# Ledger of designs, part 210: peptides against a protein of PDB entry 3OGK

Target 1, 307 residues: chain A of PDB entry 3OGK
Amino acid sequence: ATPDRLSRRFPNLRSLKLKGKPRAAMFNLIPENWGGYVTPWVTEISNNLRQLKSVHFRRMIVSDLDLDRLAKARADDLETLKLDKCSGFTTDGLLSIVTHCRKIKTLLMEESSFSEKDGKWLHELAQHNTSLEVLNFYMTEFAKISPKDLETIARNCRSLVSVKVGDFEILELVGFFKAAANLEEFCGGSLNEDIGMPEKYMNLVFPRKLCRLGLSYMGPNEMPILFPFAAQIRKLDLLYALLETEDHCTLIQKCPNLEVLETRNVIGDRGLEVLAQYCKQLKRLRIERGADEQGMEDEEGLVSQRG

## One batch from the design tools (peptide; made by RFdiffusion4, then SolubleMPNN)

Design b1_p27_6_s3 (from b1_p27_6, 15 letters changed)
Fold by OpenDDE base, seed 4:
Structure b1_p27_6_s3 (fold): chain B 307 residues (1-307), chain A 27 residues (1-27)
Amino acid sequence: as target 1 above (307 residues)
Amino acid sequence: MEVELDVEPTTAEQKRLKKLEEKRKKL
């Protein structure tokens, strides 16, 4: 579809999702003229889609100018922005979004690539937003943002239920977790084992409603921090955990209400047996290859079997 | 039940997997 055809057909459109090329095409020279640029869509949004409150760009090229135009055009009417695996922008574009869209509820930039100029965008969000429900910059490389701003967001945004972050040291997020009283989902961070401090994370207190979790680099020594609330876990992301087969078995047995598991082949047949035995509410299972196996095998197609 | 298997990793995922391996070697 073309932007102009969309606006003419749906002038009262509230939600727009645009998908760029599949993952395999991200490695190829994308011709300039392919529908991967959001610019023509943002122009159409700005001019003709005055009721649009939700925008999702997936695998698109997004410039700072595009973000600035979108921000100014939609302002406080923009409730959702998802930059999912996008590229071409800087933190200035993010700053424009959070400056102009002060009532944004969902802000996602998961797996997006960008140039980081400063941490002002997160600071601005912390200073002015009280509406945020979902914040997701998982699998991003922010080095200039402050965990203190994340804590401020948690304190000010009472409806904050899902937060996914990059490789923040988990101990720097203690204040965030204490403030995020309604948080149901957390993903990311970084657990960093210290031989001199084996109990480094044992006193970590999670939000009481936390039920969807994915801690990065969690090993068997850190895994016990989940045990006090394992029975309330509904989603577990172990894709970047340092757990072996037996560790999976131990954790799964403690999660009888697990609905979603994402893990790697290390779970093994034994882990799958334990999963089937103890997790009767399981709805979705994702198993990825280990790092050692990813170098060897060809593009076997996504077989999603709906069982 | 929905089962998802063997998704090709993104560049970001590959970078994180490398970091995971580095951490695993230190354990």
Scores: peptide ipSAE 0.265, ipTM 0.799, DockQ to the pose 0.568; fails the geometry check
Fold by OpenDDE base, seed 2:
Structure b1_p27_6_s3 (fold): chain B 307 residues (1-307), chain A 27 residues (1-27)
Amino acid sequence: as target 1 above (307 residues)
Amino acid sequence: MEVELDVEPTTAEQKRLKKLEEKRKKL
């Protein structure tokens, strides 16, 4: 569909989702610069889609100019922006969005590729937004943003329910977790084991309503931090956990209310048996391949076709 | 129950997996 045809047919469109690049582009099979540009769509949004409050670009090329135009065109009417696996923008574009769209409720840039100039966008968001419900920059590599701004966001945004982040040291997020009283979902961070301090993370206090969780690099030594609220967990993302089969079994047994599990083949048939036994509320299971499948044929860490 | 099996990781996932492996090797 062309932008102009869409606006003519649906002038009062409130939500737009665009899918640009084919999935194969995500696997480096297609050049990153190949795919759909959002520019013609942003132009059409600015001119003709004046009721649009939700924009989801998936695998699109998005420039800072596109973001600036979108931001100015929709301003405080923009409730949702999702830059899902997008590329071509910098943090200046994000700054424009948060500067002009002060009532944004959902801001997502998960798996997007961008040039990071500074952390001003997150600071601006922290200073001016009180409406944020979902913040997601999972699988991104921000190095210039401050955990303190996340804490400020959590303090100011009472409806904040879902936050997904990159490789923040989890201990830097203690203030964030304390402030995020209504947080239900957290994903990302970085657990960094210190052999000299095995209890480094044992005093972590999570938000009381937390029930969807995906901690990056969580090993068996860190896993016990979940046990106090494991019965409350409804979704686990273990795709980037350092858990073996037995660790999976241990954790799963403690999560009887688990509805969604995302993990790798390391769960094995044994883990699946435990899952079936203890997690009667399970609705979705995602199993990814492990990194090690290139080398070791060890049967114990594989989900068989019989499972 | 919905079961999703993914065969090929995205570029971002590959980078994350590499970091995961690096951390695993340090343990």
Scores: peptide ipSAE 0.254, ipTM 0.794, DockQ to the pose 0.731
Fold by OpenDDE base, seed 1:
Structure b1_p27_6_s3 (fold): chain B 307 residues (1-307), chain A 27 residues (1-27)
Amino acid sequence: as target 1 above (307 residues)
Amino acid sequence: MEVELDVEPTTAEQKRLKKLEEKRKKL
């Protein structure tokens, strides 16, 4: 569908989701002709889709100019922006969004590639937004944002229920967790084992309603921090945990209300048996290949391209 | 129950996996 055809058919459109190329085709060569740029869509939104509240771009090229145009066109009417696996923008584009869309409820940039200029976008969001429900910059690398701004967001946004972040040291998020009283979902952070301090994370206090969780780099020594509330866990993201098969079995046995599990093949047949035995509410299971297996496939893929 | 297997990792996922592996080697 073309943008112009969409607006003519649906002038009162409230939600738009655009999907770019599939993952397998995301070789750095997004041909211009494949509709991978959001620009024509943003133009159409700005001119003709005045009731649009929700925008989801997946695997598209998004410029700062596109974000600025979208922000100014929709302003406080924009409730949801999802930049899912997008590229081409900087933190200036994000700053424009949060500056102009002060009532945004969902802001997602998960797995997006961008140039980081500063941390002003998160600071601006912290200072002016009270409506945020979902913040997701999981699988991104921000080096210039402040955990204190995240804490401020949690304090000011009483409806904040889901937060996914990059590699913040989890101890820097203690203030955030204390402030985020209604938080149900948290993913990301960084657990950093210290041989000299085996109990480094044992006193970590999570929000009382937390039931969807994915802590990055959680090993068997950190895993016990989940045990006090394991029975209320409904979703686990273990894709970036440092758990072996036995650790999986131990954790799964403590999560009888688990509905969604995302993990790697290290769970093994034994872990799957334990999962089937203890997790009767399971609705979704995702199993990815291990890091070691992916390295071999990349080497084989490189060898096959040289032959 | 929905089962998803063997999803090809994105560039971001690959980078994260490298970090994971580096941390694993330190354990």
Scores: peptide ipSAE 0.276, ipTM 0.806, DockQ to the pose 0.531; fails the geometry check
Fold by OpenDDE base, seed 3:
Structure b1_p27_6_s3 (fold): chain B 307 residues (1-307), chain A 27 residues (1-27)
Amino acid sequence: as target 1 above (307 residues)
Amino acid sequence: MEVELDVEPTTAEQKRLKKLEEKRKKL
């Protein structure tokens, strides 16, 4: 579809999702720079799509100018922006979005590639937003943002239900978790084992409604922090956990209400058997073949074609 | 039940898997 055809056909469009790159780009079959620019679409949004409140760019090239134009054109009418696997922007573009779109409810930049200039965008969001429901910069590498701003967002945004972050030290997020009283989903962070402090994470207090979880680098020593609320877990992201097959079995047995599991083939046929036995509400299972498994000669950690 | 099997990770996933491996080696 062309932008002009879209506006003519749907002048009252409220939600737009654009996909620029084919799935084949995920397999390095297409150059990273291959894809659609959002510019012509942003121009059309600005001129003709005045009721648009939700924008989802997937695998698009997005410039700071595009973000600035979008921000100014939609302002407080923009409720959702998803930069899903996008590239070409900097944190200045994000700053423009949060400065002008103060009622944004969903801000996603998961797996996007960008140039980080500063952490001002998150600070500005923390200072002015009270509407945020979903914040997702999972699988990104922000180094200049503050966990304190995330805590401020949690305190000010009473409807905040889903937060996915990069590799923040989990202990730096204690204040965030205390403030995020309605949080249902958390993914990311970083669990960092300390041989000198084996109990480092045992006193972590999670939000009471937390039921969708993906803690990065969670090993068997940290896994027990989930046990007090494992029965309420509905979704687990274990793609980046440091769990072996037996650890998977242990955790899965404690999650009888699990609906979605995302894991690696380290779960093995044994883990799948345990999953089938204990997780009767399972709706979706994603098994990724990890690069780390090329070294596991142990048959126990492989999902066979028979499983 | 829907089962999804992913064979090849994205670039971001690959980077994170590398970090995972690095952490695993330190444990």
Scores: peptide ipSAE 0.245, ipTM 0.789, DockQ to the pose 0.708

Design b1_p27_6_s4 (from b1_p27_6, 13 letters changed)
Fold by OpenDDE base, seed 4:
Structure b1_p27_6_s4 (fold): chain B 307 residues (1-307), chain A 27 residues (1-27)
Amino acid sequence: as target 1 above (307 residues)
Amino acid sequence: MEVELNVEPTTAQKKRLKKLEEKRKKL
C-alpha cells in the first residue's frame, strides 16, 4: 500500500506497523537500503494520520529528520514507538522523540543500528517521562548512557513493567532494580565473572514481580541467583547465557511455570527431555544456532511448528 | 506449543555470540 492510500482509507488509524527488509537483509546479503525509507510514511503520518498513537517500523531506514518530524507531529499523542531492527538515525533522533513525546509508554530500539553522539536522550527521558511502561534497547551498543538515568526512569515511571538493555554491568543496575518495584521483565545487562570475587553477584536483589528474565553472560556460578524466584519465572532468555546442557537441566527443573524458553542448541536432547518433563505450561520454545555451529551453509530454514 | 528453530543468527546476534565466546574463553 502507498502512504496516501492508507490515510484515505483509514483516516482514524491508531496503530501502524511497517515491515521493510526481508530477514536475509539482516545477514548483509541484501543492500542496506533495500528495506525502504520511512520518510514518505512519516510525511503521511504528519499530515493526515492525526489519531495515530502507535508506530512500529521493522527493518526500515529511519533518519533523524524522520524521527524529528514524527515527534513534532504526534507529540504527547504518541504512546508507542518501535524501531525494530532499523538503521539510519543517531541519538539526536531519539532525543527529539523523548523531548516532544513526553507521554510515550513504549520505546523500542531492539537490534537497531545507529550512531551514538551522546546519552542525552536517556537523560531527557528520565527527567520528563512518568508514563513509560516498556523500554527496550536490547542488542544495541550504547556506551554514553547512564545507569543512573535508568534508575531515575524506574523511580518516576510507576507503570514500568518491561526493560531490556544492552551490556550494562549488572552491579551498576542495583539502584535500578531497587527502584523498579513493578518490573516484570528484564533482559540484557552483562554478568562479568571475577575469579577474585566469586560472590560478586550473590547479593543482587531483583524486583519481586520479575518473571521474564534474560541475563547476558550468566554462567553456572551466577545461575543460583535465580533460584529463590525460579518458581515464578515464566520466560527465560538463555540465548546469551554461558550455560551448558547440564546447567540448562538444573535451571529448567527449578522453573515449573516456564511458558517461554529461548536458548541455543547447547540445551541438547537431554535439556529438551527435562523441559518436557518439568515445564508443562510451556507455550513457546526458540532454539538458535550457536556461534560454533555457524558452518558455511546459509540455509535460512526457519521451521516453525505450531503444536 | 510453538517451536521456533532459527538456523542463522542476524549480524547483531553474531556479534553478541562472538562476545559470548570471548567471555567463555576467559572462564
Scores: peptide ipSAE 0.418, ipTM 0.901, DockQ to the pose 0.629
Fold by OpenDDE base, seed 5:
Structure b1_p27_6_s4 (fold): chain B 307 residues (1-307), chain A 27 residues (1-27)
Amino acid sequence: as target 1 above (307 residues)
Amino acid sequence: MEVELNVEPTTAQKKRLKKLEEKRKKL
């Protein structure tokens, strides 16, 4: 469909989702310039889609100018922006969004590639937004944003239920977790084990409603921090945990209400057996190929494709 | 139950997996 045809057919469109490129497996097969620019769509949104409140761009090229135009055109009517695996923008574009769209409820940049100029966008969001429900910049590399702004967002946004972040030191998020009283989902952070301080993370206090969790770089020494609330966990993201097969078994046994598990092939057939035994409410299992395959000739750590 | 098997990680996933390996080797 062309942008102009869309607006003519659906002038009262409230939600738009655009997919620029096929799934990851096909990236090598598609020229970079193939139909991936949001510009013509943003132009159409700005001119003709006055009821649009939700925008989802997936694997598209998005410029700062596109974001600025979108922000100004939709302003406080924009409730959802998802830049899912997008590229071509900077933090200036994000700043424009949060400056003009002060009632945004969902802001996602997961796996997007961008140039980081500063941390002003998150600061601006923290200072002016009280509507935020979902913030997701998981699998991004922000180095100039402040954990204090996340804490401010948590204090000001009472409906904040899901936050996914990059590699913040988890101890810097203590204030955030304390403020985020209604948080149900957290993903990201960074656990950084210190051999000289094995109890570094034992005093972490998570939000009471937390039930969807994915801590990055969690090893077996840090895993016990989940045990006090493991029974309430419904989703685990272990894709970037430092857990072996046995560690998976230990954790899974403590999560009888698990509905969604995302992990690597390190779970092995043994971990899958334990999962089947203890997690009777399991709805979704995602297994990614780990980097571990290059060296492990050991059969025990691989999920067999036996159906 | 839905089972999703992904054999090809994204570029971002590959980078993060590399970081994971680097951390693992330091332990």
Scores: peptide ipSAE 0.416, ipTM 0.901, DockQ to the pose 0.645
Fold by OpenDDE base, seed 2:
Structure b1_p27_6_s4 (fold): chain B 307 residues (1-307), chain A 27 residues (1-27)
Amino acid sequence: as target 1 above (307 residues)
Amino acid sequence: MEVELNVEPTTAQKKRLKKLEEKRKKL
C-alpha cells in the first residue's frame, strides 16, 4: 500500500502500524539498511492523517528529520509512538518527539538501533510529561540517560504502568520504584552480583502492583527478592536471567498465577514439568535458544520434543 | 496456551546473550 492510497481510503485514521524490513533483517541475513523508509509515510501523516494519534513503525528506517516532522505535525495529539526495531535516528530525533509531543502516553524504542548523542530526550520527557503510561527502551544501549530522570517521570506520571529499560543498575532505580506507585510491569535493568556483598539487592522494594517482571542478569542469589510477591507475578521474562534449570523450578513453584513465561532452553524438560504442575493459568510460553546450548551436552538443560 | 519456540536470536538478542555470558564468567 502507498501512503497516499491509505490516506484517501482512511482520512480519519487514528492508528497506523507500518512493517518495513523483513524479519530476516533482525537475524543479519540481509543488510541492516535494507528496508522501508518512513519518510513518505511521515509526509502523508503530516499532510493528510490529521487524526492520527498512534504510530507504530516496525523494522523501518527512521531519520531524525522524520521524527521531527512527525512530532511537529502531530504535537500533543500524538499519544503513542513505537519505534520497534527501527534504525537510522539519533537521540536528537527522540528529543524532538518528547519536546513537541508533551502528552505522549506510550513511547517505545525497543530493539531500535540509534546513535546516542546525549540524554536530553529523557530529561525533557521528565520535565514536561505527566501523561506517560508506557516507556520502553528495552534491549537498547543508552549510556547517557539518567536514572534520576526516570524517577522524575515516575513521580510526575501517575498513570505510568509499564517501564522497560536497558542496563541501568537496579540500585540506581530504587528512587524510581518508590515513585512508580502504579507500576505493573518492569523489564530490564542490571543486577550485578558482588561476591563480597551477597545481600546487595535484598532491600530492594518493588512497586506494590508489580506483576510483570523481567530483571536482566538476575541470578539465584538475587531471585529471592521476588519471593515476597511471587504469587502476584503474572508474567516473567527470564530470557536474560542467570538462572539454571533448578532455579527456574524454584521460582516457578512460587508463581502459581503465572500467565506468561519467556525463557531460554535452560528451563529444560524438568522446568516445563514444574511449570505444568504449578502454573495452571499459563497462557503463553516463549522459549528462546540461548548460549546455554553451546556448552551443555546435558539433556536436562534442553527442552525436548516431549515437553 | 500459546507456545513460541525461537531457534535463532535477533542481533539485539545475540548482543544481550553475549553480555549474559560475560557476566556468568565473572561469577
Scores: peptide ipSAE 0.417, ipTM 0.901, DockQ to the pose 0.775
Fold by OpenDDE base, seed 1:
Structure b1_p27_6_s4 (fold): chain B 307 residues (1-307), chain A 27 residues (1-27)
Amino acid sequence: as target 1 above (307 residues)
Amino acid sequence: MEVELNVEPTTAQKKRLKKLEEKRKKL
């Protein structure tokens, strides 16, 4: 469907989800005129979709100009923006969104590729938003944002229930966790083991309602921090945990209410058996191929031979 | 129950897995 056909058919559209074709297939299967760019859609949203509250772009090219246009066109009516695996924008585009859409409830940029200019977008969000429920920049790399702004968001946004972040040192998020009283889901951070301080993370206090969790780089030494509330865990993201098969078995046995598990093939057959035995509420299992398989040839080698 | 098996990680996932391996080697 073309943008113009969509607006004519659904002038009162409240939610739009655009899925770009997989990047590898984008060139052959996207109609030539659509190149995976959101621009024609943003134009249509701006002109004709005045009731649109939720926008989800997946695998699309998004410019700062597109974000600025969208932000100004929808302003406080925009409740949800998801930039899922998008590219082409900078933090200036994000700044425009948070500046103009001050009542945004869901902001997602998970696995998006962008140029980071500064941390102003998160600061602006912290200063002016009180409506945020979901913040997700998981699998992104921000070096210029402040954990203090995240804490401010948690303090100001009482309905904040889900936060997924990049590689913040988890100890820098202590203030955030203390402020985020209604937080149910947290993913990301960075656990950084220190041989000289084996108990570095043992005093970490999580929000009381936390039941969906994925701590990046969690090893077997850090895993015990979950044990006090393991029975309330409903979702685990272990994709980027430093857990071996036996560690998986240990943790899974402590999570009888687990509904969703995301992990790597390191779980092994034994981990799957333990999962089947102890997790009777399991609804979804995602297994990714990890680098732990010695045979993942670095993709860098394949590009060099086509010269 | 839904089972999802993914054999091809995204570029972001590959980068994250590299970081994971780097951390593993330091343990």
Scores: peptide ipSAE 0.420, ipTM 0.902, DockQ to the pose 0.518

